# Ledger of designs, part 183: peptides against a protein of PDB entry 3PUK

Target 1, 227 residues: chain A of PDB entry 3PUK
Amino acid sequence: ERGLKSVVWRKIKTAVFDDCRKEGEWKIMLLDEFTTKLLSSCCKMTDLLEEGITVIENIYKNREPVRQMKALYFISPTPKSVDCFLRDFGSKSEKKYKAAYIYFTDFCPDSLFNKIKASCSKSIRRCKEINISFIPQESQVYTLDVPDAFYYCYSPDPSNASRKEVVMEAMAEQIVTVCATLDENPGVRYKSKPLDNASKLAQLVEKKLEDYYKIDEKGLIKGKTQS

## One batch from the design tools (peptide; made by RFdiffusion4, then SolubleMPNN)

Design b2_p23_5_s3 (from b2_p23_5, 11 letters changed)
Fold by OpenDDE base, seed 1:
Structure b2_p23_5_s3 (fold): chain B 227 residues (1-227), chain A 23 residues (1-23)
Amino acid sequence: as target 1 above (227 residues)
Amino acid sequence: SSEELKKRKESIENFNKEREKEE
């Protein structure tokens, strides 16, 4: 059994579908590139039907209005995905759906959230961050979605130092979302190589884990668990 | 920072509370 996939699905079910479920109501679900991969990795279309989703649509594509139905947006907090959402609700005459529920896979930047509030607040019924920014592959295996990670981390060019730091930060953030999903605070272990990348990443993960559990939803600081 | 994350969480919570009152 693929334990990580089951955990991810359970998290999505409770944090997203149960959160916006209304008896007898069907919704259209809008996905972006990341959430399409995420859901494809941990569920089937039949599972989504059971959760009250009639159809899934790509947020980036042109879609026909279905004004009588509410929409569930399960998207990453990126300018691209947010801009697509804003196009669906930005004008009173051109609203594609009756209302929106928005679930972000990660922390939404204030700039994007403020943009949403300024233009579409009346159309939104709920907004939530669920903190799932990884793709489960196997029982305990996941893939990080960080573009050009290998190139920047292993580049000998000093001019890439700032970009390397950004990439390392993004990887660390995604690792923390795995821990959050699993409800674990693991000890960080790594093998040292000639490049200090592993050590730096470990330090970033440890720092982010500490920050996360200090301000988690339960307000509880968890001790280190076995990993 | 942890403080920034807390503020963002509070902002979203406040937003949701306002939406619940409008329904």
Scores: peptide ipSAE 0.421, ipTM 0.884, DockQ to the pose 0.704
Fold by OpenDDE base, seed 4:
Structure b2_p23_5_s3 (fold): chain B 227 residues (1-227), chain A 23 residues (1-23)
Amino acid sequence: as target 1 above (227 residues)
Amino acid sequence: SSEELKKRKESIENFNKEREKEE
């Protein structure tokens, strides 16, 4: 059985590395907090070397310019990560790298994308959303990158209701990315709990799955692969 | 919405097409 880690790696290899591969070309790869964890979970540095990555840099840290090399940004579509990218290319005279390939782990909000286009379009060779917003832990287990999910979902405090909704939305989005990565449109099963969080989450997932597959590369809605 | 997502996908595709023309 191919473990989830191998599936995730294969997805990254195909969607990111193969997409921007040039023979004999080395790139610097920029990672954020999430993608650092993601890659660490499913590959080794040797694997990245084989894919033409010479060095990995943290996007949040100050870095020395390497103007002769192209950069591969594998980052989350967050204001923080995007702002760091913009700092690398915002100045015409002080670009950190020769050019950029940007791969987002999820859908990039229009506001952020527009900001990138307005400031750095000339520096970008490619931008792609790969929709991998989860970390594989075991062969069939993944971890969602939703901080405080447990706390808010199970909080009895009504004041957390708004935050709970935001968290559930984020969880649903990430679950959809798992399904997309696995090329599955599963039937959602859940056990009801007193707070009915599972039901609400299931509904959100189902809705988002429908939306995702409606706009897939084939333009087809996949039927349920699991009941 | 699905329509919003579709528009977003088209937007990024168009962006990439423009980049390809520049190379």
Scores: peptide ipSAE 0.419, ipTM 0.883, DockQ to the pose 0.752
Fold by OpenDDE base, seed 2:
Structure b2_p23_5_s3 (fold): chain B 227 residues (1-227), chain A 23 residues (1-23)
Amino acid sequence: as target 1 above (227 residues)
Amino acid sequence: SSEELKKRKESIENFNKEREKEE
């Protein structure tokens, strides 16, 4: 009954915790709003303790330095979260933690990644994109986390057209992360709506799925599956 | 595009390789 939650947890465990695990080492984990919800949906604090996390902190809050400990940043690749990270490590004399492991829930834009490299590269031990940009609710139910998605997608204001496109792109990316997590390449089905948003989104998903499987971590191209 | 994604993956991989050398 919790199939999707277990899949997500296993993915996080293998892609994040196992990836940076060092025997006997404890880390502070920094979360943003999305990853807080994500972890709360698929694990308990006891699970995190078993993975070597001593404490979780909100990346947006002003935190006291713990310079003797390494930090695990599990965050979304947003300017807000990245800026908070940069504040933690931007100054050599004012580093919050000993070093950082960064795991993004989605593809990090080149602009943000370049900004990180330019300012904090020496403080980073590892950076990885995990591609988990959804919240599991039930075995086969998930929620996308795209700010103002409903507003922009259904806004009659033509001035929001550019923002709508950005939102739809983000939604499509998140849907692809679900497919990647489940190791599925589904045929996209949708009901037509007056604004044709569903059709556009479906096309974006299909395109992104193709791109993902062409250059996946395993170098495997999978055929379409039924879902 | 697929090319952009490939370049991004390579960039991250190169970054991590450099980090491994420093550790």
Scores: peptide ipSAE 0.417, ipTM 0.884, DockQ to the pose 0.755
Fold by OpenDDE base, seed 3:
Structure b2_p23_5_s3 (fold): chain B 227 residues (1-227), chain A 23 residues (1-23)
Amino acid sequence: as target 1 above (227 residues)
Amino acid sequence: SSEELKKRKESIENFNKEREKEE
C-alpha cells in the first residue's frame, strides 16, 4: 500500500477501532458520504471485519433496527450526518441500536454537540474527535474535502473573494490535519501562479502549522488552530 | 486558540467520563 494510505488506516485503527474495541463484540458501523470514501481509500471490508465490524451501513438511508447490537458512527460533524444520527436515537421507543459510539472526522461544532447531548446522551457510550478530513490518493498526495474549492479559488469574479477566503482557510486547516496524521512539520512548497493562490495558501498553512505544533508542545489535543 | 482547544478537550473528556459511569 501507498505510504499515506497506510498511515491513515493506522490512525483510524488506533483512534477509532482500538478505542471502542470489546472482546467478542461485533458492531454495526454507520458511515456518511465522506467516511465511505475515506475508508474505501485505505482499507477493505476484510479489514473492517477484523476490527469487529459485522456490516457497514449508510447513515443517510433508512435502516432496519438491530436493537441488540451497538453501533459505531464514524461520520463528519455536519448537520446532515448529525440529524441522521439523532433520528436513530432521538425516540426513546424507537432506538435503532443498543448504544452508540461516535467518532467525528473533525471538530464538532458546539451547536451540534449540544444538540446531541440534549437529545440522546444516554445512548452514547463514547464521543471522540479525530483529525482526518482528507482522502489519501498516494504516498504524498491527498484530496481535500472542501466543496467547490476549485471553483472559488480560480474564479475570476471578484464577488467570490469572500468565499475564496473561507475556502482557503478550510483547505489550510485540512492540510494541517494531514501533517498531524503524518506527525510531520514540513516546509511548505508551492509553484507560483498568476493569481497567487498558492502563495496565499502556503502562508495560511505555515501559520496554522506553527500554531498547531505550539499547542501540541503544550500537551493539548491536536485540533484546529482557531483563535 | 490554545485556551479554546484546552476547553474543548476538557469538555469531551468530561462527557466520556460520564458515559463510562453509565455503562
Scores: peptide ipSAE 0.411, ipTM 0.878, DockQ to the pose 0.418; fails the geometry check

Design b2_p23_5_s4 (from b2_p23_5, 11 letters changed)
Fold by OpenDDE base, seed 2:
Structure b2_p23_5_s4 (fold): chain B 227 residues (1-227), chain A 23 residues (1-23)
Amino acid sequence: as target 1 above (227 residues)
Amino acid sequence: SSEEREKRYKSIKELNKKIEEEE
């Protein structure tokens, strides 16, 4: 039985590196905060070198142009990360790399996707959405990356209700990515809390799992598995 | 939605093909 880290690595290798691999070609890889943590949790620099990555750069930092190299963007579909990408390719004069391969860790909102298409389409050699929005800690332990999740979920302020729903939706989506990665349809278990956040999250997860298996897997419905 | 994602993937594929043809 392979641990979650190895499963995640294999998924990334297949969905990202194998997808854009060209023999003899090296790429610069651009990471954001989440994907930096993700890769750090499941691989070593030597593994990335074997996949044709010569240098890793932080997408948020100002970087010098390397116009002869193609860039592999492995990033979250967030406005911040997308804006950084757009700055790299927004104009011909400002183009930092030869071309871009973009892999999003999750579904990219239409607004962001359309913005990319409108401004940088000719620079993009590949664009793909994968389904990995979690960080493996142990064989069966993982963490979610949702900004201010704790704050909004446990906030007593009613004004945060709308934001709380957004956070819960994002958390549920990330949990589903774990299930999809592991090819599991778990029975959701939770401990009740005063704010009933756990039950709401569980319901969202269950609904999303149903949608995923019924629609995205061409009707391949799986029974509940113990997780 | 799943349908939206599928349409998007098709759109991306078509875009990528056009780019490759221009190279």
Scores: peptide ipSAE 0.026, ipTM 0.539, DockQ to the pose 0.289; fails the geometry check
Fold by OpenDDE base, seed 1:
Structure b2_p23_5_s4 (fold): chain B 227 residues (1-227), chain A 23 residues (1-23)
Amino acid sequence: as target 1 above (227 residues)
Amino acid sequence: SSEEREKRYKSIKELNKKIEEEE
């Protein structure tokens, strides 16, 4: 029942904690709304302590400076989360922490990335994208974080067609991150409904999977796996 | 797009390389 949770935790452990771990060093971890839910779904506080995290802080809240400690930012690549990070390191006098390790849950837009580079580059020790943009609930079950997905996908109003496309794209992207996390390239299956939404989503997922594996860090195109 | 994704990845890689060189 916890298969997906275990996989997600293993991915986070390897991609985030092992990547920035130093012997004898404790870090403060900064989380946003999404990553709070994500970690809560797949680990316990004791697990984080074992990974060298002393305290978890909400990035959106006002926090007291702990200038002697390094901070691990595990956040979504959103303007809100990035702006909070920039406030922590944007001025020499207002630095909250000694240094920053930044791990994004998804691809960071160039605009946000450039903003970070321009303002806080000297404070950053690591910046990575780990591509986890879903919440595991149980074995092989996850929740997509796409606001108003139902409304736009099933709206009969033609004026919502463009928004429907954006929502479908976002859903497809999140499904691909699941596949990436599981290290799988599954065959896409769907049930036909009166609305062509399932077919459209399947096509988007297939296309994105192909694109993902073509540009994967390993440079390997994986064949379709059983799913 | 795949091109945009690749571009973002390259940017991160370049940043990390610079960070590693400065340390």
Scores: peptide ipSAE 0.057, ipTM 0.678, DockQ to the pose 0.722
Fold by OpenDDE base, seed 3:
Structure b2_p23_5_s4 (fold): chain B 227 residues (1-227), chain A 23 residues (1-23)
Amino acid sequence: as target 1 above (227 residues)
Amino acid sequence: SSEEREKRYKSIKELNKKIEEEE
């Protein structure tokens, strides 16, 4: 029942920890709300210690400076998380850590990316985007991180139709990241419901999978499908 | 789109290359 959890952990280990590991070096790891849940779902604190993490800190909280240590930021590409990062490194006199390694769980919008580059580029030692925007529950079960997804998808109010489409698009994108993590191109299956939500979502997933694997065949880093 | 993904890939690759060269 832990097949998906082990796959997710292996991906994080290779994409994040192995990427920035230096022998004998310890780092402070900064997490946000999503990545806290993500790591809690697929690893233990002892696993993180083995990867060279001495302590985990919440990016949203006030923290004491540890200027002699480098920081590993494993965060979602949101304005809130990015703003917290910028506060840690925005002022030369107020740098909380020696340097930063940044790993985003998804595509970082250009506006946020440019803001980081403009303010903190000298402090950054690594910047990568990985595709993990879901929480593994069991071997074949996961939870999507889409706010208000249930509310809009099942709302009988026609005024929510536009918002429903946005939510479904986000869900489809996250499902593609699951497929990417599992390194598979599955056939999409669904049960028909009174609302055509399942069919519509399946179509979105299929389309995004096609786009994803076209890029994968080229050996490129995947991001959000933008059209 | 495929073009946007390619653009993003190149941007990140170039950034990391510069970072590595400065270390």
Scores: peptide ipSAE 0.048, ipTM 0.663, DockQ to the pose 0.437; fails the geometry check
Fold by OpenDDE base, seed 4:
Structure b2_p23_5_s4 (fold): chain B 227 residues (1-227), chain A 23 residues (1-23)
Amino acid sequence: as target 1 above (227 residues)
Amino acid sequence: SSEEREKRYKSIKELNKKIEEEE
């Protein structure tokens, strides 16, 4: 009876809000483009208030310092979002907030992660990766955020082959995050299309699912749940 | 990859442990 939106909210509540919750403490929450859409899709402002968020701010915008408050960064692991965080807490700048709790929506590349550690380690109170890289639309509908996915996946131009692979990998990763969020380990089956995109994507998803369930966020191993 | 995920998991765990110890 639970729709995808409620499942996503539950995941965020457990993985983010419960993880950094401190009784009587309010935090400023910093969101990027993706997480703004994500939260907007599965909660309302009153829900965030109940979780101890006093105000939400766009990480991309200039913001006034609130040095007495801790900040909760719920952001995608992108150079843009990370750079904005670094500007808030970087060694060369005054801290905008008292401290940071960082929750990435997906795997943060080593280059970005190392950059954060090198520049802002003293300001960080928590850093976790939460595998939620999709937007829930309806009960069983979600949207993948992969730029130019349609163009590259269906391009007949062989020069786009490398980019197609990158796009497919990104899609596969996001599908895995859906499965992880739903606590499902499906057996992936697709019918072949003329371009074999479905088959290739299925293979990528299967591989990534296997990798995920070998070692998940808690180091747990899960079996196949459905086909 | 499994190796990448494992490496990252350990890295995050170690980082968080260090942070918690400093608090």
Scores: peptide ipSAE 0.024, ipTM 0.522, DockQ to the pose 0.696

Design b2_p23_6_s1 (from b2_p23_6, 12 letters changed)
Fold by OpenDDE base, seed 4:
Structure b2_p23_6_s1 (fold): chain B 227 residues (1-227), chain A 23 residues (1-23)
Amino acid sequence: as target 1 above (227 residues)
Amino acid sequence: SMDLERQHKLLKEFNEEIKKEEE
């Protein structure tokens, strides 16, 4: 049985490293907070070396230019990460790296995408969105990257109802990305809580899963699996 | 750049379709 970590690594290897790999070429890899956690959860530095990564850098930190090397950006589609990328390539004369390969962990909003396109398109050799917005913890366990999820979901304050809905939506979306990563259409099971959060989330997940598999590139609806 | 735009468009359309079906 391959654990979730191995599946996630395999997906990253295929979607990111294999996609931009050139024989004999080394790249600098830029990570943000989420992708740092993600990679640390499913691979070792030796694994990255095997994939042609010479060094990993934090995108948020000031970095010295390495103009002779191409950079692999594996980052979240957030304003913060995108802004850091833009700073690296915003000036032709002061670009930090030779070129960029960008892989977003999720859908990049048009606003951010357009900003990148307008200022740095010539520096970009590849840009893809891959649906990995979770951290594998154990063989069958993952952590969602939804800030304050616990607080809002279990808040007794009615004023948080709207925010709770947003959080639930985000959680459901990330669960779907997990399923997509695992190539699984699960039959959703849950333990009911007094606040019925689990039921609501389950419904959202089921709906999103159905939509995802209906609209997938293959046009195939997969049967439910027990997970 | 062309590949970037195409990829984004496809993903955007996909997401829009998902949202539409959810409504």
Scores: peptide ipSAE 0.027, ipTM 0.512, DockQ to the pose 0.083
Fold by OpenDDE base, seed 2:
Structure b2_p23_6_s1 (fold): chain B 227 residues (1-227), chain A 23 residues (1-23)
Amino acid sequence: as target 1 above (227 residues)
Amino acid sequence: SMDLERQHKLLKEFNEEIKKEEE
């Protein structure tokens, strides 16, 4: 079954498409590498058409302007994706689209957020951060999107220790987004590895889950569930 | 749902809290 895929799609539909939908309005949607994979995993082009998306474009490509249409950016909060967005709206002369709706898949760092605000705030109709930083594979299987995660986590080079910590943090955050999406607070289980990576990650996840439910939108604290 | 500013603030606080506890 596609339980997780359906949950993810419903989340995207409500958090992104329903949020910016206007009757009779079509938008161009800009995707990055992650969100392309994400949407491909949980929806079809026909689904996107039903949500008012006429064309999907790769944000990394040098696209021709379509100045009469508004653009929906569903992207990761990375320097690369943000830079591409800024190229589209950084100046009036370079404006690719009529206006922008931006939905980040995760927390946008202050540096990037401030850069966006300073450069093109007038072009932005909506900007939100949502918590979907994973790709559903099966009902209970998902893939994390953390660059070089395998390399840093399993590298024997001690010089990578700081980067490993950053990667672990990012992975933990993404796992928490899965739990948030599923509205679950699972008991964390892991298999022992030669390195204490699994244990460390599990601890990070548990801690983040506790903190998340304390500050969620509804202010609800949930007990642990099995998953 | 929350506006961007509120969401950003909460997420920032969340991340900062985690960092402090790990130090």
Scores: peptide ipSAE 0.026, ipTM 0.484, DockQ to the pose 0.096; fails the geometry check
Fold by OpenDDE base, seed 1:
Structure b2_p23_6_s1 (fold): chain B 227 residues (1-227), chain A 23 residues (1-23)
Amino acid sequence: as target 1 above (227 residues)
Amino acid sequence: SMDLERQHKLLKEFNEEIKKEEE
């Protein structure tokens, strides 16, 4: 029942917590809207304590400085989250924390990455992408975080065609991150509907899966697996 | 579409720079 949740937690544990963990060191963890939901779906506060997290703070909120502690930023690569990070470290006189470890849930755009590099490089100890942009619900069940997906996908208004494509792309990307997290290359299956949305999404997923495994860090092309 | 390979490269370079600064 919690198979996917366990996989997600294991991924976060190894990719984030184990990566920055130091013996005897406690960190404050900063979360955004997405990662709050993500962690809430797959772990408990006690689990985070075991990983050396003392407290969790919302990156969007005004926070008091804890200058003696290092901060773990587990955030999505969005302008909003990045801007909040920049506010924490952008000023020499107003650094909120001792140093930062940044873990993005997805690929960070060049524009955002460059902003971080330009203003906060000296404060950063680690910056990594972990490629997890979905919320696990049940075993092998997840939800996508794509705003207004239903509206644009099913809109009869031709003016929304471009936005529909963007939404489909985002959905496909998130599905691929699920596959990456599960370390699987599944065959894509879909139920046909009156609209061709399912078919289009399936095609996008297939393409992205192919691209992902061709250019993955291990340089290995995996065969299709049963899922 | 995002160039994933380029993004990974940038992150790698950034981490290498950080490491050098810490040494």
Scores: peptide ipSAE 0.026, ipTM 0.559, DockQ to the pose 0.584
Fold by OpenDDE base, seed 3:
Structure b2_p23_6_s1 (fold): chain B 227 residues (1-227), chain A 23 residues (1-23)
Amino acid sequence: as target 1 above (227 residues)
Amino acid sequence: SMDLERQHKLLKEFNEEIKKEEE
């Protein structure tokens, strides 16, 4: 009934919770806007409790220190989220938590990564990038997190062509992320419209899929699967 | 940590390889 949601949860469980779990240890989990939506879409609070999370906090809000507990940051690699993290562990303020485990939902740019390292590296016990940048809606449907995608993709104004390409690139990347999560190399299917958006996106996805499976972590080439 | 740096490097390299193929 919830195939995609289950897959996403399984990935988060393996990549995040199992990675930092210690027997008998409870953590505070910090979420941003995206990860709040993500977890809400694929798990319940009871599930998080089972994974050793005692409480969930919004990273954007002011929070009281809990200095005896370690914090699990599951956040997007954005300046806003990173800045909030730095406020929790930065040199200018008292540390809010005992230590930090950071899991980014996507690749963290070097600029942000270096900023973290320079400020509070000693407080970080783990920092990992995981590839989850989509929201599962139902068993076989997901929503991409690409700002202004609709506006730029369907804009008839040629002045938006550059931004349109950026958006499509981001969409294609996220689709590949979904495929990686599902461990599938699907044949891309689309319906043609008056605008060639679907065709362009399909081409981008196909190309990225090919590249991904050629240079995946295992160095294996996977055949196409049905989707 | 070294582990963190290695992971980040691998992800970066992966992304760069994808970009090169698109070019």
Scores: peptide ipSAE 0.024, ipTM 0.494, DockQ to the pose 0.099

